# Peptides against a protein of PDB entry 3V4O: the designs that were tried, part 14

Target 1, 234 residues: chain A of PDB entry 3V4O
Amino acid sequence: DQPLAKDKVALLIGNMNYREHPKLKAPLVDVYELTNLLRQLDFKVVSLLDLTEYEMRNAVDEFLLLLDKGVYGLLYYAGHGYENFGNSFMVPVDAPNPYRSENCLCVQNILKLMQEKETGLNVFLLDMCRKRNDYDDTIPILDALKVTANIVFGYATCQGAEAFEIQHSGLANGIFMKFLKDRLLEDKKITVLLDEVAEDMGKCHLTKGKQALEIRSSLSEKRALTDPIQGTEY

## One batch from the design tools (peptide; made by RFdiffusion4, then SolubleMPNN)

Design b1_p9_5_s2 (from b1_p9_5, 6 letters changed)
Fold by OpenDDE base, seed 2:
Structure b1_p9_5_s2 (fold): chain B 234 residues (1-234), chain A 9 residues (1-9)
Amino acid sequence: as target 1 above (234 residues)
Amino acid sequence: MELQSFSPT
């Protein structure tokens, strides 16, 4: 049977204008394009740019309040980031230099909270670097995750690697979004969709050997971003 | 056309 979502909610964060770190350009266009696509998929989308730590935490809290049993939750982040011990950290624009985990938002902590909401699907699209932060030696202590089999991570790059944006004629797009946007509306299982995006990215001569999409998932159902919302016409 | 890393370092 066709899976149904009770509702579909997305939080998109693009951080560019960092105070103590190099500025980025791609998140502006990437968030905009993804917003339009997700709205076509009947997602309730909150799109925010250049968030401080305080603002990011508030945005995540508000996002979580919209989640409930059977709801599809999608978190997209574009900006500076790092990965320590398998945990992904999103860097707010007001983060100090150097930043530590206490200054950042841990994606896995958000996942834990999403699981408590008994969501139907948890999708994380992380357009950030995954290099280790040598200035942070803290080992995160996370609560054990539940076995919900409804989790999908789309990493713009491989473990320990960097994500890139293409700058041309004053415009910039992230490599990940460049290929994701072409397939996002396809009615396919989200992991299959991302796999195809990975193949498309792999054919790009610009990023071959430099950036590759990584998919990490535990998804036991054929759930797609195109899945209809329960009680609605489709 | 240039590639810019999201890495601050």
Scores: peptide ipSAE 0.282, ipTM 0.856, DockQ to the pose 0.771
Fold by OpenDDE base, seed 1:
Structure b1_p9_5_s2 (fold): chain B 234 residues (1-234), chain A 9 residues (1-9)
Amino acid sequence: as target 1 above (234 residues)
Amino acid sequence: MELQSFSPT
């Protein structure tokens, strides 16, 4: 029984030109490449670069408005980030130095809101560091997540570790996107696809012992990014 | 070839 998506919507955010933090390069190319790939998969893609906190929150709000029952939602983020107590925080370009959780967007909060939309699939691809932010002692009280069995996290790196971009020959890719882009169009369950990406990344000598893909999922159905949209023919 | 961390520090 082929799973069907009511619709497929993606929000891609790449933050590079930080005001108070080191600038990045990879998010530009990574967002561009992922945009093209997801559009080939019939995703409705909104791609944004260098968002302030205000703009990021607005983008997420607009993204959520496009979600509904059975819709596939994909959030991709490339930029600075951190993880405190299992909560992932995306850092806007206008975040202060140091930043705190109130300056950032919590991914798990977004997930909670996506669950309220009764989405068919929730995919988070987070190309950011996952180190603890020692300047933020806040322990967020998050709303309990529902048991929806449709959640997939692709973390570019392990908990407590850093994600990297390759600085070489002009254009730079994040290590995660470097390998993800080669498999993204494959008609496979998303967790299987990411597992293969993880193995590919594991062969990269540049990040051996430094960066490894982590997959966290609760997905009880064979959902793929290639799943057809309801009412369409393939 | 160098790696640049996505960490601000």
Scores: peptide ipSAE 0.281, ipTM 0.854, DockQ to the pose 0.825
Fold by OpenDDE base, seed 5:
Structure b1_p9_5_s2 (fold): chain B 234 residues (1-234), chain A 9 residues (1-9)
Amino acid sequence: as target 1 above (234 residues)
Amino acid sequence: MELQSFSPT
């Protein structure tokens, strides 16, 4: 049977003009290109750049309001980030230096809220570093996740490692998006698609030993970003 | 090509 999405909604956040941290360049182009690709896949896409903590939290809240039973939800983030104790934190542009978890948005909290909406698919594409934040020793207390078997994480880099962009070009993609964009429109199970992206990245001499895609998934159905929306002609 | 880290530090 062909899996169907009740709807397909994506929130794309690219943070680059940080106030207290080094500025980035790739998120601008990466968000733009991903927006165009996801729209071709009939996603309803909200794309935002340079969000403060307040704006990021509001954007996530609005995103969650669009989710419901059977809806495909995709969250893409490009910017500064860190990972402490297995929890991923997205850093707003107005985050202090140093920042702590209370200044950032925890991805796993968002996942928990998405599960409550009984979504059909939860995809997280996180183009950020995953190094530990030594200035924050707080262990987040998170609610237990449900067993929904519809979760896919695409980490731009492996645990404890950094994600990169091309430095000499202000309009170049980040490394992750450079490879992701070439395959995103393929009609394949999302985990299979990401696995191919991982292989493409692994063959690149620029990233060997520096950046590797990590796929973390619990996906019991053959769900693809190309899956048609229920009630539409396809 | 040169790479720039997304790391804040």
Scores: peptide ipSAE 0.274, ipTM 0.853, DockQ to the pose 0.914
Fold by OpenDDE base, seed 3:
Structure b1_p9_5_s2 (fold): chain B 234 residues (1-234), chain A 9 residues (1-9)
Amino acid sequence: as target 1 above (234 residues)
Amino acid sequence: MELQSFSPT
């Protein structure tokens, strides 16, 4: 049976113009390209650039309001980030140097809130570094997650590793988006799609030994980004 | 072509 989405909603955040950290270039183009692709997939897309901590938290709150039972939720982030003890932290543009977890948004906390909405699918695409932040020794105490079997994480890089952008020419893409954009419209289970992206990235000589896609999933159904929306959409 | 890290460090 073809799975159906109650609705499809995506929040895309690209942070590049940091106040106290090196500026990035790729998030601008990456968010733009992903926005265009997801709209072709009938996602309701909110795309935002260069968000402060307050703005990021507000954007996530508004995103959560659009989620409900059976809704497909996709969160994409491109920017500075880190991972401590298995928790991923997105860094706002106004984060201090050094930053701590209290200055950042924890992805796993967002996942918990998405689970409370009884979503049909939760997809996280994190185009950020996953290196340990040595200036933050805080171990977040997270509430236990439910067993929803509808979660997919696409990490642009391996645990403890860095994500990169291509600096050639006037337009820069992140390595992850460079390969993701070529397959995103394919009608395949999202984990299968990402696995193919991982293989494509693995063939790139430029990133060998530097960046590799990691997929973490608990997806018990054949859910795809191409799944039709239930109701009047079709 | 060159790669630039997303790492702030």
Scores: peptide ipSAE 0.284, ipTM 0.856, DockQ to the pose 0.838

Design b1_p9_5_s4 (from b1_p9_5, 6 letters changed)
Fold by OpenDDE base, seed 1:
Structure b1_p9_5_s4 (fold): chain B 234 residues (1-234), chain A 9 residues (1-9)
Amino acid sequence: as target 1 above (234 residues)
Amino acid sequence: MELQSFSPD
């Protein structure tokens, strides 16, 4: 039985031009590349760059409005970030130095809200560092997640580690996106696809011992980004 | 070729 999506919606955020933190380069190209690929997969894609905290929160709110029962939701983020106590925080471009959780967007909170929409699939692709933020001792009290068996996290790096971009010939790409883009259109279960990306990425000697893709999933169905939208012909 | 961390530090 072929899984079907009620709809497919993606929010892509790339933060580069930070006011109080080092500027990045890869998110520009990475967001562009991913946008084109996801559109080929019939995703409705909203791509945004250099968002302030206010703009990021608004973008997430608007994204959530597009989600409903059976909808595939994909959130991609490239930029600065950190992870405290298993919670991933995306850093807006206007975040202070140092930043705290109150200045950032918690991915797990977004996931909770996505679950409330009864989505068919929740995919998070996080191209950010996962180092502990020593300047933030806040332990957020998160609402318990439901057992929806439709969650996939693709972390560009391991817990406590950093994500990197490579600069070559004037262009910069994230290591994660460099390999993800080669497989994203494959008709495979999303966790299988990401596993193959992880293996490809593992062959990159530049990031050996520095960055490795981590997949965290609870996905009980063979759902793929290539799954047809209900009522459509392919 | 240069590696740049996404870390703010």
Scores: peptide ipSAE 0.275, ipTM 0.855, DockQ to the pose 0.794
Fold by OpenDDE base, seed 5:
Structure b1_p9_5_s4 (fold): chain B 234 residues (1-234), chain A 9 residues (1-9)
Amino acid sequence: as target 1 above (234 residues)
Amino acid sequence: MELQSFSPD
């Protein structure tokens, strides 16, 4: 049986013009390219750049409102970030220096909320560093996750490592997006697709020993980003 | 091409 999506919704956030942190370049192009690709896959895409904490929280709230039973939800983030105790934090452009967890958005909290929507697929593509934030020793207490077996994390880099962008004459592309964009339209199970992206990154001399894709998943069904939307012609 | 880290530091 062909898996069907009730709908397909994506929120893409690219933060680059930070107020108190180094500015980035890649998120601009990466969000744009990913937007175009996901639209070709019939995703309803909301793409936003340079969000404050307030704006990011609002964007996530609006994104969650579009999710429902069987809906495919995809969250892409490119920007500064960190990982403490297995929890991923996205950094808004107005975050202080140093920032703490209370200044940032916890991805695992978003996942919990997505599970409550009974989504058909939850995909997180996190193009950010995963180094520990030594300025924050807070251990977040999160609600227990359900066993939904529909979760896929694509981390642009390994735990404790950095993510990079490749700069070309003032413009930059994230390394993750550089390889992801070449395969994103393929009709394959999303974990298989990401595994191939991981291999592509591993073969590149620019990324060897510097950045490696990590896939974390519990996807029990053959779900693909190319899956047709229920009730539509395909 | 040049690599630039996403690191805030």
Scores: peptide ipSAE 0.282, ipTM 0.859, DockQ to the pose 0.798
Fold by OpenDDE base, seed 2:
Structure b1_p9_5_s4 (fold): chain B 234 residues (1-234), chain A 9 residues (1-9)
Amino acid sequence: as target 1 above (234 residues)
Amino acid sequence: MELQSFSPD
């Protein structure tokens, strides 16, 4: 009854050095730390920093090529972003000011493509703001999603809210990663794990009332990031 | 210690 992954693949993107927007610092350390943790979990990890629109689209395409039936797919993004009509948009470093949906990557479109691969698990960890982009009046028209019951969204912040990084002594960490890294290796259902991270964040005086983790999931099986890969010993 | 928003605004 132990869930098995056909394979485990992760794409981590950290955008910091924006050309037309404020620079960030946390994604550098956060991507590095998450990379090390996911590799301990036997994920095949591709970690990329400061991607242009072209590079981001190519990275996602290559990521999708590694997905197949039963494969665990994880997408992590840290950088600028926005949310319009419940759709999350990741902002490339070469995005114009202001940016619009055609300049960005829609996470829900990626999810649709992942579903077509019949993946075993789709996890999105989005460390970005979720504020409305007033400069983009486009209403996204997305293809209907399948009922796959294998989807987990971990939003670093609430709908319409901002995500933050903590800067100290020249270093910076995202608030989300600060708490996620302490529990990521735990052998628990991914939604349970994230719920505990949410509680940890809520107990911190630095984040209380400023940033709260939001979990959105449709996961009918007890799947964890620690699940073994089919055909491997554990 | 300082909090910095990911918001471009």
Scores: peptide ipSAE 0.291, ipTM 0.865, DockQ to the pose 0.754
Fold by OpenDDE base, seed 4:
Structure b1_p9_5_s4 (fold): chain B 234 residues (1-234), chain A 9 residues (1-9)
Amino acid sequence: as target 1 above (234 residues)
Amino acid sequence: MELQSFSPD
């Protein structure tokens, strides 16, 4: 007796080669690794790199078209970002310097749209900084969210803090993905899984006091990424 | 190991 997913769909975005901002390295590997893992979990995965604002918005639109009642939706983002007034903004590679909310994609807006699809589970894994953008004084007025009790946020870092990548031997990985990948395939409630990831990350001396995983969830059911898709044998 | 922030700053 376990929850079933109508389907499982994931959109993974990794932005590295920014035009007006420092370039990143980790998103390339992190998106790749997460793609492979999610496919093992029978997710339909769309992985995209270095998206402009236009491309990001299109990708999200296409992602939303794949969502429907009971579908598990997962959005992963690695790149520059900021958080203003509790709203997370993903920064496209063509964002100006400085960027404003109008140049970026608001995660909470995407969540609202996902709720309209009556999804079975909404998971956001955000590997980006969460510092306040002082160049953007806009207070976003977002639509009220529904009470769906199927929402999980995994923030790579704490509010107001930075997310980091580790560069070693020419390779770069995000701290978040470094620990997430080791547990992602576990058959556990997603919030429990992320809690274990948080604990593992907490043992990393390199980022102690600099980066810590934050889990924000409203999940009333024991849903896991390993949940079978309806109509399949398990 | 070197750390690089995802911050645009």
Scores: peptide ipSAE 0.287, ipTM 0.861, DockQ to the pose 0.827

Design b1_p9_6_s1 (from b1_p9_6 with K5T S9E)
Fold by OpenDDE base, seed 1:
Structure b1_p9_6_s1 (fold): chain B 234 residues (1-234), chain A 9 residues (1-9)
Amino acid sequence: as target 1 above (234 residues)
Amino acid sequence: SVPHTGEIE
């Protein structure tokens, strides 16, 4: 039995031109390429670059408004970030140096809100560092998550580690997107797809011992990004 | 230092 999506919606954020932090390069290309791929998969895609805290929060709010029961929601983020106590924080371009949780967007909070929408699938692709931010001693008290069994996290790097982009004279993908883009259109369960991406990335000599894809999922159904939208032709 | 995305060659 083929799972169906009521709709498919994606928010892609690429932050690179930071005001108080090192500038990045890869998010530009990564967001662009992922946008094109997801649109081929009939996702409604909103792609935004270099968002301030205010703009990021607004973008997330608007994204959530597009979610409903059975909708596939995908959030992709490329930029600076950190992870404290298992919580991922996306850093806006206008974040101070050092930044704290109050300056950033917590991914787990977004997940909680997505669950309230009774989405069919929640996918997070986080191309950011996951190192502990020692300048942030805040212990977030998050609401308990529901048991929805429809959650997939693809972390570009392992816990406590950094994510990297390749240094080239021209525009190039980050390591994660370099391998993700080659498999994204495959008709496979999303966790299987990401597992294959992880293996591909693991063969890269540039990131061996430096960066590894981590998949964290609670997905009880064979849901894929290729799943057709309800009411559409196959 | 503040966590950041690194660059590799």
Scores: peptide ipSAE 0.023, ipTM 0.644, DockQ to the pose 0.835
Fold by OpenDDE base, seed 2:
Structure b1_p9_6_s1 (fold): chain B 234 residues (1-234), chain A 9 residues (1-9)
Amino acid sequence: as target 1 above (234 residues)
Amino acid sequence: SVPHTGEIE
């Protein structure tokens, strides 16, 4: 039986123009292209650029209000970030140097809140570095997650590694989006789709040995981004 | 440039 989504909602955040950190270029193009693709998949998409901490928290709150039982939720982030003790932190453009967890948004906290909404699918696509932040010595105390079997993480890079942009004179994609955009519209289980993206990255001489996709999932159903919305015709 | 908040598309 074809899985159905009650609705499909995506929040895309691209942070580039940091005040106290190196500026990025790829998030602009990546967010734009991903927006177009997800809209073709009938996602309700909110795409935002260069968010402060306050604005990011508000955007996440508004995103959560759109989630409910059976809704597909997708969060994409491109920007600076770090990972401490398995927790991913997204860095707002107004974050101080150095930044700490109190200045950033914890992805796992967002996941917890999404689980409380009883969503049908939770997808995180994180295009950020995953190196440890040595200036943050806090150990986050997170509540245990529920066993919902509907979680997919696509990390643009390996644990402890960096994510890169394609070096061009003008605007270009990040490495992750370069390969993701070619497969995103395929009618496949989301973990299978991401696995194929991982293989594409591995075969390309540009990225081989430099950047690899990591997939972390607990997905017990064959759910795809192409799944139809309940009560709608296509 | 100065950081700004903007929705694209």
Scores: peptide ipSAE 0.019, ipTM 0.527, DockQ to the pose 0.051
Fold by OpenDDE base, seed 4:
Structure b1_p9_6_s1 (fold): chain B 234 residues (1-234), chain A 9 residues (1-9)
Amino acid sequence: as target 1 above (234 residues)
Amino acid sequence: SVPHTGEIE
């Protein structure tokens, strides 16, 4: 019983040229490489860089319009971020210093909206820091999520920890993408795939003890990014 | 402090 996707849609956001925060390098390369990989997997990919809050919200809105029942939705974000009380916040490039939740996009809110679309799979790949933002004391009250059992989070780093970029003379991947790109095309359940990525990251001398992938999932079906699109020939 | 992404060599 091969799972089928009604369609496969991905939104990739890489924020690096922050106005009031340290600039990053890896998101450019990471978004590019992930775009190419996902397109090989027949994803419809929208890749955007350096989005303001307004632009990010619009991008998410447009992304949601592409989602429907049975559609695989993948959101990738590379940039600054934080996590407060289990909620992940993506930081737009025009976010103030310090930024608060009202300046950022809450991933869990996006997930809620994706659930409303009755997606077949919701994958979040978050290449951002997960430290608590002490300048944001807001306790978000989010609507309860539905029990859809089709959710996968791949956090580039552990809770409360930072994500890192590989420092080279030229452009280089972030740590997460360095390992993810080697396995992304594998025909495996997405959680299994990410678990292998986690092991690869753990075995690398550069990242061992420094950065670890966290997988958080509720996925009751053997769904893979390689799953064929319904109505297509294989 | 404000979270940030670090570099690794």
Scores: peptide ipSAE 0.032, ipTM 0.685, DockQ to the pose 0.793
Fold by OpenDDE base, seed 3:
Structure b1_p9_6_s1 (fold): chain B 234 residues (1-234), chain A 9 residues (1-9)
Amino acid sequence: as target 1 above (234 residues)
Amino acid sequence: SVPHTGEIE
């Protein structure tokens, strides 16, 4: 049986021009290229760059309003970030130095809200560092998640490590997007697709031993980004 | 320092 999506919605955020942190370059290109690819997959895509905390929270709220039962939701983030106690935090461009959890957006909180919408698939592609932020020792108390078996995390780097962008003459992709873009349109279960991306990253001499993709999933159905939208011809 | 994205050539 071919799984169907009620709709497909993506929010892409690329933060580069930080006020109190090193500026990045890759998110500009990465967001642009991913936008084009997801639109080819019939996603409704909202792409935003250089968001403040307020703007990021608003963007997430608007994204959630587009989600409903059976909708595929994809959140992509490229920028500074950290991971404390298994919780991923996206850093807005106006975050102070050092930043704390209250200055950032917690991905797991967004997941909880997506589950409340009874989405058909929840995909998180996080192109950010995952090192611990020693300046924040707060342990977030999160509500228990539902058992939905429709969750996929693609971490651009392994736990406790950093993500990188490739510096060439001119604009270039981050490492994660460099490999993801070559396979994103393939009609494969999303976890299988990401696994192939992980292998590509591992085989490349440029990235071998420097950055490794981590996939964390609970996906009981063969769902792909190429899945057709309910009520449409395919 | 605070974690950030690195660069590779």
Scores: peptide ipSAE 0.032, ipTM 0.679, DockQ to the pose 0.779

